# Designs tried in a protein design run: peptides against a protein of PDB entry 8BZL. Part 293

Target 1, 228 residues: chain A of PDB entry 8BZL
Amino acid sequence: SYDRAITVFSPDGHLFQVEYAQEAVKKGSTAVGVRGRDIVVLGVEKKSVAKLQDERTVRKICALDDNVCMAFAGLTADARIVINRARVECQSHRLTVEDPVTVEYITRYIASLKQRYTQSNGRRPFGISALIVGFDFDGTPRLYQTDPSGTYHAWKANAIGRGAKSVREFLEKNYTDEAIETDDLTIKLVIKALLEVVQSGGKNIELAVMRRDQSLKILNPEEIEKYV
Target 2, 242 residues: chain B of PDB entry 8BZL
Amino acid sequence: SRRYDSRTTIFSPEGRLYQVEYAMEAIGHAGTCLGILANDGVLLAAERRNIHKLLDEVFFSEKIYKLNEDMACSVAGITSDANVLTNELRLIAQRYLLQYQEPIPCEQLVTALCDIKQAYTQFGGKRPFGVSLLYIGWDKHYGFQLYQSDPSGNYGGWKATCIGNNSAAAVSMLKQDYKEGEMTLKSALALAIKVLNKTMDVSKLSAEKVEIATLTRENGKTVIRVLKQKEVEQLIKKHEEE

## One batch from the design tools (peptide; made by RFdiffusion4, then SolubleMPNN)

Design b1_p26_8_s1 (from b1_p26_8, 10 letters changed)
Fold by OpenDDE base, seed 2:
Structure b1_p26_8_s1 (fold): chain B 228 residues (1-228), chain C 242 residues (1-242), chain A 26 residues (1-26)
Amino acid sequence: as target 1 above (228 residues)
Amino acid sequence: as target 2 above (242 residues)
Amino acid sequence: SELEKFKEELEKEEKEIEEEIRKELE
């Protein structure tokens, strides 16, 4: 069967390994991204951090560069590989072009990498979708999503993972210019969106904020609770 | 381009990597390994498999490996796979030392191996390693550390954890008895014995069936010590008296 | 070792992919 082989086309034109990788993403923890006016926000569902686990090693939101952050849904080990490759490219770009990457550029890089893994014999697709946020050098906030196939699009707001459908439905109803009028309102929107699928309030949410010309800030649980 | 190999780990229709899951099942049948982080040190405790009476050499440590002066690991799973991975860990650590003239940070060593594990789950012609590892170490960045890695290439830092046979039960016990911020190496050793006594499929815990290593700092140097059988006997005796 | 050989092969393939990606992004 086609699903037991390399990434190949079915008779009806499906790439089963890519579709199955998308199923792996759907089983992942929920992540949400929102582009505000002068802010980008990422939120991720914290899986029950085992009581004895070091929280330092369980972060699902990471910086790719000073101006770009990423959250993902799906296979954590796969994500680590993509993150590392992206970080290297960001640094290489700075050295070669003497400017930081645009959010679009690094998204295209990640997307191209993923696509190549769907086309190469002897490789399976990456089992991850990613939300990539940041600021271009001109100060424009950006949000992109990429999936296992290597497709990517720009978004105002989006979600990935197991609760993505519910979160997207919430965002479709509640994402307005008024809802993102301020940084605080934008943060609140993300938290409310995640609370559609996350139990126990702010304790189970990881939240990251990037403002124009500022570094990534990870909010602590107490800071998150202020918005609930 | 690599030729397709039927051994390539692929996704199931449900998005699962069954070969990775099956490797984890194999580890579940391996001897129990525990790791506990304390304020003043970190330890590994591992079940010794029955030494055949006809074995010529009593291995000093069957399941605990010194990686460098600042790190050690224990392994649960396929022995041959474990040998490959532990050797690779040593090589990575040595190369880093030669290149940078300082010991490799603990998490970097763990990550380097995890990237290899991950590669074996994604690239053709390979199967996942049937091995989970516990790592103990010290570095100047984070001090004493305990890590766990699995066949998928995932890893995490832990205050206490267990791999191998009855690991779930052991973890539950550790969660109940581990006191954050108050754990001394002495108390950690006692806890290790307590947990092993309940999780090992033996009627009585004996020093012959348990390997324990501690990692401490003395005079600004890391000391990795495998406990002598007599020391382990004393720990068991103390537990029995309580 | 087989592992070293594998790592070398992976590195070569990764470099090829990187070159292809760079060409695409230009």
Scores: peptide ipSAE 0.398, ipTM 0.761, DockQ to the pose 0.614
Fold by OpenDDE base, seed 3:
Parts: C-alpha cells; structure tokens; sequence
Structure b1_p26_8_s1 (fold): chain B 228 residues (1-228), chain C 242 residues (1-242), chain A 26 residues (1-26)
C-alpha cells in the first residue's frame, strides 16, 4: 500500500507521508502567533510539566536570532534539527550579507529544508509546523507559518497543533485593529485565544513577546496572570 | 540517494512513528533505571539482571557508564545499541575537550547524541535505537543535572525520573515522595531504594541486583562513585527497618 | 564503525541539501 511507502505520490496525487506528518502536527501542543502593530506574540500550551521536570528543558518557544523567534507543533526532536539549521543560517546570513535575515527569508529557508525532506526517498518529512515571528530590519513585524510540506504563508494571526481549529476560530472573530491597538491588548488576545483550549489558566501557557528593537522576552507566570 | 529500506521509520496515517513507539515498548521491558537529583549530588540506580557467577570480568558497573570526569549515564534497552551510543557519547565528549580545552556542558552532550537518535528515526536504512538513557552530570553552567533521552531523540531535564520496567509506577512514587529543594543525596539514596523495592519484580531487594552510582563535588572536583555492595546492603537494611 | 559511516553520509547529504537550498534562495 502507498501509505507504507516512502514519500511518493499516490495514484490520486497525494503525498501520504506529508499528510501523515500533518497529522503528527495536529497531535502536538497548541501554539498561537499574533502580529500586532509594534509587537509579535507567541503562545504555547504547556504540556503539564511533570512536577519533576526541569522547565528549562521544556520550552517550546525559541529564538532563531535576535530578531526572529519560533514556536512549533509536532515532533520535538524534529523541531530541534530545524531550529539548529535555522540558527546557523541566521548567523551565516549576518556574516555574508552583513544584515540580519528577514522573517520571510528564514521562513523560506525552513520551508525549503522541509520541502527537500519530502523529495528524498531516504527521508521522511519533518513532523512539525512552525510559527515564525519577528521584525525585519525596517521594523516591520512579521508572522509566518510553515508546515511539513514546506509550504509557507504570511499571517496576521494563526495557530497550529491540537487546538488550532478552536484558536483560529477565536482569532477570526476577535482579531481586529482595535484588539491589537496596544501591545498589552495584543498579549491579551493571545492569552484569551489559548484559553479556548488550555485548562487551568495562565499556569499552563508559555508566552513570548518580541517588541520592536527589543529581544525576545519570555513572560513568567506572574506576568501572564496579569493579563488574564 | 539512499537506498530504500523497509526499516525506514515512516509516519502512520494518524501521524505516529510506530518504530519509535515499538522501540520504547522494548525499553519498557528492560531493567529499571532511576535518576534522582539532590542539592548536593545526583545519583543513578539501576537494576542488575545479568548476575552470572561465571562472568569472567566482574564489571563494577553493568548499566552505569562513566562518560567523562563530570558525567555518567545509565541505559535501558538493547545492550548492543547502548554500547554504540555510550561509546559515541565518550567520543563526543573527548572531541569537545580537545577542541575547546574544557569539558563539554552536560546538556550539549545530551543534545549531540539526541540528534543522532533523531537522525536514525528520519533517514532511510536505519531503525531507531532501542535505548533510553539517564544522564547525570555536573558543569559550571547549571551544576548538578539529570537528563532523560528516548529513541525519538527527545530529551528533558529532571529532578527525578525512571526508565525501563515499571517506569510509570516508579515516576508516580518519585512524584509523591520527592521534596523539591530539600532533597539531600542521603535522602535521594533512600528514595531510590524505596522505589526500586516496589518497582522491581523481585520478592526481596538484594544488593546484588542493584547498582548505584553517585556524582558529587569534592574540593572543586567531580567525583563519580559506584557504591560498594556493602553500602547498598546497608541502604536496603535501613529501608527494611523503616 | 557503522555509526561513523552513517554520520559521514548524513553530513554529505546535508551539505548537498544546503547547496540546493542556497541555489533556490538566490
């Protein structure tokens, strides 16, 4: 059966391994991204950190560079590979081009990497979708999503993972110019969106904020509760 | 292009990597390994299953491997796979030391191996390693550390955890009895014995069936010590008296 | 070792992919 084959086209034109990788993403923890006016915000559902787990090692939001950060849904080990490759590219770009990457550029890089893994007979697709946010050097906030196929699009707001549908529905209803008028309102929007699928309030949310000309800030639980 | 191999780990229709899950299942039948982080040290406790009187080399440690001066690991799963991975860990650590003239940070060593594990789940012609590892170590960045890694290439830092047979039950017990911020190495040792006594499929816990290593700092140096059988006997005796 | 050979092959293939990506991004 074609479903047990390497990444090949079915008679109907489907890449089953890519589709199945997308199913792996849907089983991942929910992540949400929102582009504000002068802020980008990522939120992730904290899998109940086992009481004995070190929180430092459970972070699902990471910096790719000073101006770009990423959240993902799906296979954590796969994500680590992508993150490392992206970080190397960000540094390489700074050295060769003498400018930081644009959010679009690094997204295209990641997307291209994913796409190549769908073409190789000796590889399975990456089991991750990513929300990539940051600021271009001109100060423009950006949000991109990429999936296991290597497709990517720019978004105002989006969600990935197991609760993505509900979160997206919420964002479609509540994402307005008024809702993102201030940084605080934008943060509140992300938290409210995640609370559609996350139980027990702010304790189960990881939230990262990047403001224009500022580094990535991971909010602590107390800071998150302020917005709830 | 890599040759297609039926061993290639692929996604199921529901997005699962069955070969990784099956590897984890195999590990579930392996001997129990515990790790506990204390304020003044970290320990590994492992079940010894292969006690054969005719073993030529009394390996002081069957399941606990010294990786370098600052790190050790315990393994659950396929022994041959474990040997490959533990050797690789040593090589990675050695190469790092030679290159940077300082010991490799604990997490960096763990991640380096985890990237290898991950690759064996993504690239053709390979099966996942049937091994989970517990890592204990000390470095100048984070002090005493305990990590767990699995066949998928995932890893995490832990205060206490368990791999192998009855790991879920062991983790539950650890969760109940582990006192955050108050754990001494002495109390950690007692906890390890308590958990092993309940999770090992033995009528009576004996020192012959348990291997324990501690990692401490003495005079600014890391000390990795495998407990003597007599010491383990005393720990068991103490537990029985309580 | 088989692992070393695998790592070498992997590195080679990854370099090829990187080259392809760079060409695409140009």
Amino acid sequence: as target 1 above (228 residues)
Amino acid sequence: as target 2 above (242 residues)
Amino acid sequence: SELEKFKEELEKEEKEIEEEIRKELE
Scores: peptide ipSAE 0.387, ipTM 0.722, DockQ to the pose 0.637
Fold by OpenDDE base, seed 5:
Structure b1_p26_8_s1 (fold): chain B 228 residues (1-228), chain C 242 residues (1-242), chain A 26 residues (1-26)
Amino acid sequence: as target 1 above (228 residues)
Amino acid sequence: as target 2 above (242 residues)
Amino acid sequence: SELEKFKEELEKEEKEIEEEIRKELE
């Protein structure tokens, strides 16, 4: 069966392993990204951290560089590999080009990496989609999405994971210039979007904010509750 | 092409990695391993299934391995796979020490191995390791730590957790009895005995069937010790009297 | 060891991928 082969074309032109990797993403915790005027916000559904689990080891939002952060949906171990590779590239770029990466550049790097894993007969695709947000050197906020195929696009707002459809529908209705007029409103938009699929308020949301010329800030539950 | 191997872990139509899940299933049939983090130390408790009178206790433990001066681990799953991974952990720790002239941070050691485990789930010609590990350690960054890793290359930090046979039941009991911020090593040892007594498929818990290691700090040094059989017997006796 | 051989092979393949990606990003 062609579906049991490492990423090969089916007779009807499907790359089954890529499609199946996308199914793995759909089983992942929901992540949402929103580009505001001078802010980018990532939110992720916290799986009920087992009462005895250390929360510091359960992070779905991570910095790639001072100006770029990423959220993902899908296989955590796969994501760790991608994150590490991206971090190395960000540092290498700073050393060789003497400027931080653009959000587009690092997205292309990640996308290319993913694509290569779909091309190699010795590897399965990465079982992750990613939301990559940050600021270019000129201060422009950016949001990109990548999927297991290595395809990438720029977005104003997007969602990935199990609740992505509902969150996207919410964002399509509620993403307006007025809704992102301020940083606080943008944060509220992300929280409201996640609450479409997450029960029990701010305790089950991981939220990260990056403002222009500021480092990534992960909000604590108390800070999140102020926006609910 | 040498790159195509039918053994490569691939996605199912539902987006599942069945070989990883099957490896986890195999671990579920292995002997129980328990880890508990306390304020003044961390412990591993493991079921000893192979009680061979002729086994020379040449080894630190059957299921508990010292990794370096500041870390130990316990394993649940395929013994041969465990040997490969524990050896690799020691090598990683040694290389780090040689390179940086300081011990490897606990989480970094765990992550390094987890990246290897992950690779065995993604690259051609390989199967997942049929092993889960519990790690205990101390470092200057986070103090006493407990980690769990699985065949997928996922890991997490824990206050208390269990792998192997009846792990779900053990975790439930730990959730009920673990008191955050109030756990002493003494209390943790008592809790370990309590949980093992209920989760091990034995009529009566005996010291011969349990290995316990503790990691503590004494005079600014990490001390890893395996409890003597008499000490374990005393813990069991105390539990029976309560 | 089998693991060391695997790590070496993996490293070689990853370097090749990195080179290809760099060429694509130029």
Scores: peptide ipSAE 0.381, ipTM 0.726, DockQ to the pose 0.641

Design b1_p26_8_s1 (from b1_p26_8, 10 letters changed)
Fold by OpenDDE base, seed 1:
Structure b1_p26_8_s1 (fold): chain B 228 residues (1-228), chain C 242 residues (1-242), chain A 26 residues (1-26)
Amino acid sequence: as target 1 above (228 residues)
Amino acid sequence: as target 2 above (242 residues)
Amino acid sequence: SELEKFKEELEKEEKEIEEEIRKELE
């Protein structure tokens, strides 16, 4: 059966392993990204951290570099591999080009990596989608999304994972210039978007904020509750 | 590029890696292993199933492995796979020590092995390792630590957790009885005995069927100690008297 | 060991992919 072959075309032109990897993403925790004027915000649904689990090891938002961070939906172990490869590339770029990567550049790198894994019959696709946000060296905020196929696009706002459809619908209705006029409003927009699919308020949300010329900040639950 | 290999773990139509799930199922039938983090130490407690009277060597620890001076692990699953992975852990730790002249951080060792596990789920010609591990350790960065890893290459840090047979029930009990911030090694040992007594399908818990290792700090050094049978007997006796 | 061989092969393949990606991004 063609669907049991490692990333081969079906007679009707489908790459089943890529499609199935996308299904793995849909089962993942919801992540949302929003580009503001001078801020980028990532929010992730916290699965009920099992009592007794160390929260440090459950983080779904990570820095790729000082100017770039990523959230993902799908297989955590797969994500770790992609993150590590991206981090190495960010450092390599700084050494060779003497400038940090652009958000577009690192997105293309990740996308190319994913694409290669879809083309090799000796490998299965990565079971992750990613939201990549950050600032270019000129101070421009960026948001990109990648999927298991290696496709990527720039977004104003987007969502991935199990609640992505509902979150996207919310963002389509509520993302306006007025809604992102300030940093606080942008943060509020992300929280409201996540609350469409997350029931227990700010306690079940991981939120990361990167402002222009500032480092990534992970908000604590108390800080999140101020925006609810 | 590797040639097409049909033995590669692939996604199901629902986005599941069934070979990983099946490996986890196999682990569910393995002996129970517990890990508990305390303020003054960390412990592993494991079910000992292979009590063969004809074994020439009294293995003091069948399921608990010392990895280096600062870390130990317990395993649930396929013994042969466990041997491969524990040896690899030792090698990684040793290479790091030689390269950097300091012990490998606990999480870094766990991650290194998890990347190997993940690779065996993504690259052609390989099956997932049928092993879950609990790791206990100390480092200067985070102090006492407890980690769990599974065949997918996923891992997490824990205050207390369980793998193997009846792990879900054990985790439930740990959630009920674990007191955050107040756990001493003494209380952790008592809790381990309590949980094992309920999760092991034995009429009476005996010291012969339980292995316990503790990791503590004494005079700025890590001490990994496997409890003697008499010590375990005393713990069991104390539990029975309560 | 089989694991060591696998790791070596994996590292080789990863480097090849990395080089290809770098060329594509130039």
Scores: peptide ipSAE 0.361, ipTM 0.725, DockQ to the pose 0.640

Design b1_p26_8_s2 (from b1_p26_8, 7 letters changed)
Fold by OpenDDE base, seed 1:
Structure b1_p26_8_s2 (fold): chain B 228 residues (1-228), chain C 242 residues (1-242), chain A 26 residues (1-26)
Amino acid sequence: as target 1 above (228 residues)
Amino acid sequence: as target 2 above (242 residues)
Amino acid sequence: SELEEFKRELEEREKKIDEEIRKELE
């Protein structure tokens, strides 16, 4: 039965389950996204990777389509559900509209999905925030963020997770046209931002880059270290 | 707070899913299960707790389940929940085989079940399954594989790991002794016995209290074999002589 | 089984949600 009202308003107008889902996000690994001129970059801290664990199965950056990728903070299992739904929508869009989704479109889809889970009986909110980056068909780089409530906004740069405050403060100070003048500088900016909260350099960072008209590239530790 | 850990799994004020955490706590009291990945195979080793005096000779594995020709799993937690999930794994694998005329990739089977677990944490007044699983398998994509999943629907691939009673201590021992790239199935078996001997709450490790299954490749076919008691006895004896 | 029933219910509800979302995005 799905008739139980899980997310309801408090007497003072709060949706506590949404607020508490946001707390789950704050406990998640830090993720950062930056929009460059012709590049989008996602970075995530890798502190949670245990010895003997296969890193392939702990990746927090994933492709939604050839032109869109996502990082998240919060509940990993919840994120998997959202990712799968988004991937299906991306493929469906290609079939029905005969073009890949815009980053804004897929963001709106994810946002709407999250919102439904805040309003539907018998469901709890998704315990995740997401950074969604990619390129529109016209080659425009985009960065969006979603939260458990289903709200979304476009950003030049942003961060989510436990270290988000410190990372955002760094980005607010250091995100300039000069800082993103080149692809390499943009990558450096992301790494420097993450290093505000991540110890021991590149070995604890997962980094993905998407350049204009190129596929998503996950950088290996050696490639990351050259930017540190 | 009682209201946040009740009928439907909901977030606490701190953003925690207490019903999931409580399920994981319950699993911590279940029998120990180990998984170890080797270069030439993968194994499961599980504690057998239900030794009933009135039981006839046990010719089957209590905690190790064959899922298909290429995969097996072991469970820690509520037996009834385990039965439901292992049955579902078999059904998913069978449906895939029928649909695509090839075995389901290992990670896809794990993910399919994990999505079910996750759903039971998000929907409809359901409680989480009180079960963690270790999966061993082989596929053409990644070769030999070991996975672990928990009540939240999270999973991960591992070189070696442990679930159930004293799992933290077992994992610590595995971290110390596991040598990446150098692990043979023979050495993995020895390591499994070593870890179980220290983590099981028994005065003396005996073959009747341990189930071991190995998954290997022979002539291009997967072979899943449950070790005979005599074989396990020999492994224990070797360990005692060291 | 209870699990099969649950899965069917989920699939049906999720399909409805997807349809609603797609209509909203049009």
Scores: peptide ipSAE 0.390, ipTM 0.718, DockQ to the pose 0.891
Fold by OpenDDE base, seed 3:
Structure b1_p26_8_s2 (fold): chain B 228 residues (1-228), chain C 242 residues (1-242), chain A 26 residues (1-26)
Amino acid sequence: as target 1 above (228 residues)
Amino acid sequence: as target 2 above (242 residues)
Amino acid sequence: SELEEFKRELEEREKKIDEEIRKELE
């Protein structure tokens, strides 16, 4: 009976719609984020782009602002709503506070938005988890994750989506200070992590890098192959 | 208030939105719509199922809607839902034009509607729209474009795609025969006829059962033209002779 | 239209949510 209810507590204290939204995330394409010393890297498993699909419209990594970008796993349409709201908030913050958002701030905003959608009648939770990366104005690289419940945490490295478990296991073993000593090594780490779950190599990986004081750079397949 | 809550699309234990999936299933039974992007234009081809001789000559096809001077769409699914969404598309495009004194970019119009579709899957005790759309358009940013959107609010750009009945088979055929970078509007029209002939459950493809619109650029202006029945007949005849 | 009413309700509710979030972040 509770499975058909709006986001309400079960007798045992579970929010089933939130848990089910998390299942939707697990069905999503794998995304990975790694915080390096002076770089943040996002990688996403490219769904086999249908040969006739425009690659431009399949991008899973997007900029929220000049200093913040996001990857997600789960429902693409839901993600678009969150991204748009976050972008508006980033711009609003610049106008009102006269500074770019911190990565933590925008993460909290997104998390709060998600949380509200778990409490509001007549609304279902967002079926997305997000990896949010960027640089604070002081030049500190940041990586955050948020889930459908609205929880968020800071990470050195993390993964979401279908292959997240395998990728996380890889990162737990291979994320060391030596492995992120350089920007190139950090990029290699992300690629290697994704290759644990992606069968067809560099052609099926979307990779974005943000360096300190630089804008988001999406690597082309040729650039990715140099690291493979 | 409680009745509206029961109609809100919710997640299944497996993380699925069944109402969205069911809407997509309903679309699978609708008439076939094809879109093909060419180097010199873009086209929509739609199955015409309701051929009533008593239908007043509608200048525009029943399944292909002009949205503005630079965009048209085709719909598969519930006609009443399609009417609501196509009217909304026109309003969005008009409001944009009034506000910015330029035509709305194609993708922006598609996105605006997709946000509405998404909202109907998340909020307000509403059911998803039982409609998928193909959009054709031209703008100064990306030139000729073809988009597809579904009840979830997802959309994508395509070189060629199909919605409605036997869409999977049609897409497979398009993948086999579509030549990237070499597709002319003429070849696209021929391909559309070929695919429709194989995917429509008709013994013989007739011009009365197919609506085709082309979007081209002439003298720096977008031209949206619905092919005359005679033109479609010629395309069918040519296909039968090959 | 039903759609226009729905859009208006959405906008109002979203505005309220945004205001609440901003207050919480402060």
Scores: peptide ipSAE 0.396, ipTM 0.725, DockQ to the pose 0.668
Fold by OpenDDE base, seed 5:
Structure b1_p26_8_s2 (fold): chain B 228 residues (1-228), chain C 242 residues (1-242), chain A 26 residues (1-26)
Amino acid sequence: as target 1 above (228 residues)
Amino acid sequence: as target 2 above (242 residues)
Amino acid sequence: SELEEFKRELEEREKKIDEEIRKELE
């Protein structure tokens, strides 16, 4: 059966392993990204944190570099591999090019990596989608998404994971210039978007913000509640 | 050594990695291992199923392994796989020590192994390791720590957790009885006995069937100690008297 | 050991991939 082979085309032209990897993403915790005027915001559903689990080890939002961060949906172990590779590339780029990566560049790197894992018969695709946000050196905020196939696009706002459809529908209706006019409004937009699929309360949301020329800040539950 | 091995762990139509899940299922039938983090230490308690008096080699511990001076682990699952992974952990820790002249941070050691586990779920010609591990350790960054890893390469830090047989029930009991911020090593030991007594597939809990290791700090040094049978007996006795 | 061999192979493969990706991104 073609669906049991390592990433081969079906007679109908489908790459089943890629499609199935996308299904893995759909089972992942919901993540949302929004590009504001001078801010990028990532939010993730915290449903998977058990009572006795250390929250520091369950982070789904991480920095790739000082100017880039990423959220993901799907297989956590797969994500760790991608994150580590991306971090190494960011450092390498700084060393060789003497400038930080652009958000687009590192997205392309990640996308290419993912694509290669769909091309080789010796490995399966990565079971992750990623939202990659940050600032280019010129201060332009960026948001990119990549999926298991290695496809990537730039977005104003997007969502991935189990609740992505509902979140995207919300964003399509509510993402306006007015809604992102300020940093606080942008943060509020992300929280409201996540609340479409997450039970009310800051305790169930992981939220991170990156402002221009500032490092990634992960908000604590009390800070999140201020925006609810 | 096949470049294009069709035996690679692949996604199901539902986006599941069945071989990983099956490995986890196998672990579910293994002996119970639990870990509990306390304010003044961390412990591992594991079921000893293979009590063979006729074995030529006296095993210090069946399920608990010292990794370095600051870390130990317990294993649940396929013994041969466990041996491979525990040896690798020791090698990773040793290489780090040689390179940096300091002990490897606990989470870094866990992550390094988890990356290997993950690779065995993604690359051709390999199957997932049929092993879950609990790690206990101390480092200068986070102090006492407890981690759990599974065949997928996922890991997490825990206050208390359990792997192996009846792990779900054990976790429920731990959730009920674990008092965050108030857990002493003494109370943790008592809790471990309580949970094992209810979750092990034995008619009666006996010291010969339980291995317990504690990790503490004494005079600025980590001390990893496997409890003597007599000490375990005393813990069991105390539990029975309550 | 099998594990060491696998690790070496993996490292070689990933190195090659990284090089190819970097060339593509130029």
Scores: peptide ipSAE 0.384, ipTM 0.731, DockQ to the pose 0.614

Design b1_p26_8_s2 (from b1_p26_8, 7 letters changed)
Fold by OpenDDE base, seed 2:
Structure b1_p26_8_s2 (fold): chain B 228 residues (1-228), chain C 242 residues (1-242), chain A 26 residues (1-26)
Amino acid sequence: as target 1 above (228 residues)
Amino acid sequence: as target 2 above (242 residues)
Amino acid sequence: SELEEFKRELEEREKKIDEEIRKELE
């Protein structure tokens, strides 16, 4: 069977399948990430969990390793593949290099993987953007974003998904050193940012925090309401 | 030889995977399958559409498949695709058992198949599988479980759900009548009959047109049982009397 | 089976990609 190009350049230099994958991301639930002083926070819009659905299986924030977690916007099944690949790489790195990955390293890995899927024949791009947060070994908090093209950048704060524009506008106005002075204030900032696009308050928000030398903690609705 | 051709599912300008959506549309025309999780068990109920008087052997189950000693599934969609996927589920479960000397956890089996489904939507010159599945099972980690998966490779755990024809209406009915924390297997069976009676495209519900399987725990062992026709008749009769 | 062959081919390809990526990241 002949390998046929799926992602090709248009006459004007566009990679349409990548751009269309970005449209899939824009239809995804909103996710937000904020880097604080000694904390990283991820928040995701809960799609109305169907009344009879098990919430355990609807989580949109996951750990890649003990020191790294990820949220995404876009195709859930695609995200699962990327997450699994990243987890394997994190473990492989620990085995071969004898140290955990840096947040930058695993981001680059994910970005490279995505890029390959934009260039390889017979495959479509991943329909996801990701917010990757965590701590490097030296205790430095990090936030990165990746998109379907395989590009990545470091951020102080960012958002992806359907409400990303509004959330980013909010963050641009409200992200200050004072606003992230404490862990609690940082958490509040994320919640307030999400509330720009999420209806009905804390019940529709999934929130996760990672502090220095601590594991990922997913907050329950009651804990979230404390910050509203 | 690498089979990477132009048949690979691609994004529309709006970011949609139309081949996946079309597969889901095809499933909407398939026979109804529902699953209900109870405190003391889990069940699958499926519509039998291929009832031919000239069939030589009455098949034990058309739509419900035993996967291993602790899991079963029902299918909605293209039969040939369903056969491929159910066989793969059995193989995955068997390989796990051989490798680890313990049964595969329910969710791991579901995710393994979902990764295959996803792959068929992303690369390799393949079309999506035109099948949705309901999974019932028991494991030591989560106890009784009910899962649903679709052609995209997405899955979720459920207390009650439905796939196939009139699934939206069935789900609505389940939402109304399902009592969380109070659902017994007996009540679940009654609910299944009630929902099928309203959602199946038949004038009258008959035992010959319905398959029901239950998964329970007895003496520390999982028991998967397909109800006999007489048992199903009794359930239908009881429903009609109410 | 066709499915098993497909899975094997995918696994081999992805393994190669991972190796290439790791080399690039070194």
Scores: peptide ipSAE 0.381, ipTM 0.728, DockQ to the pose 0.847; fails the geometry check

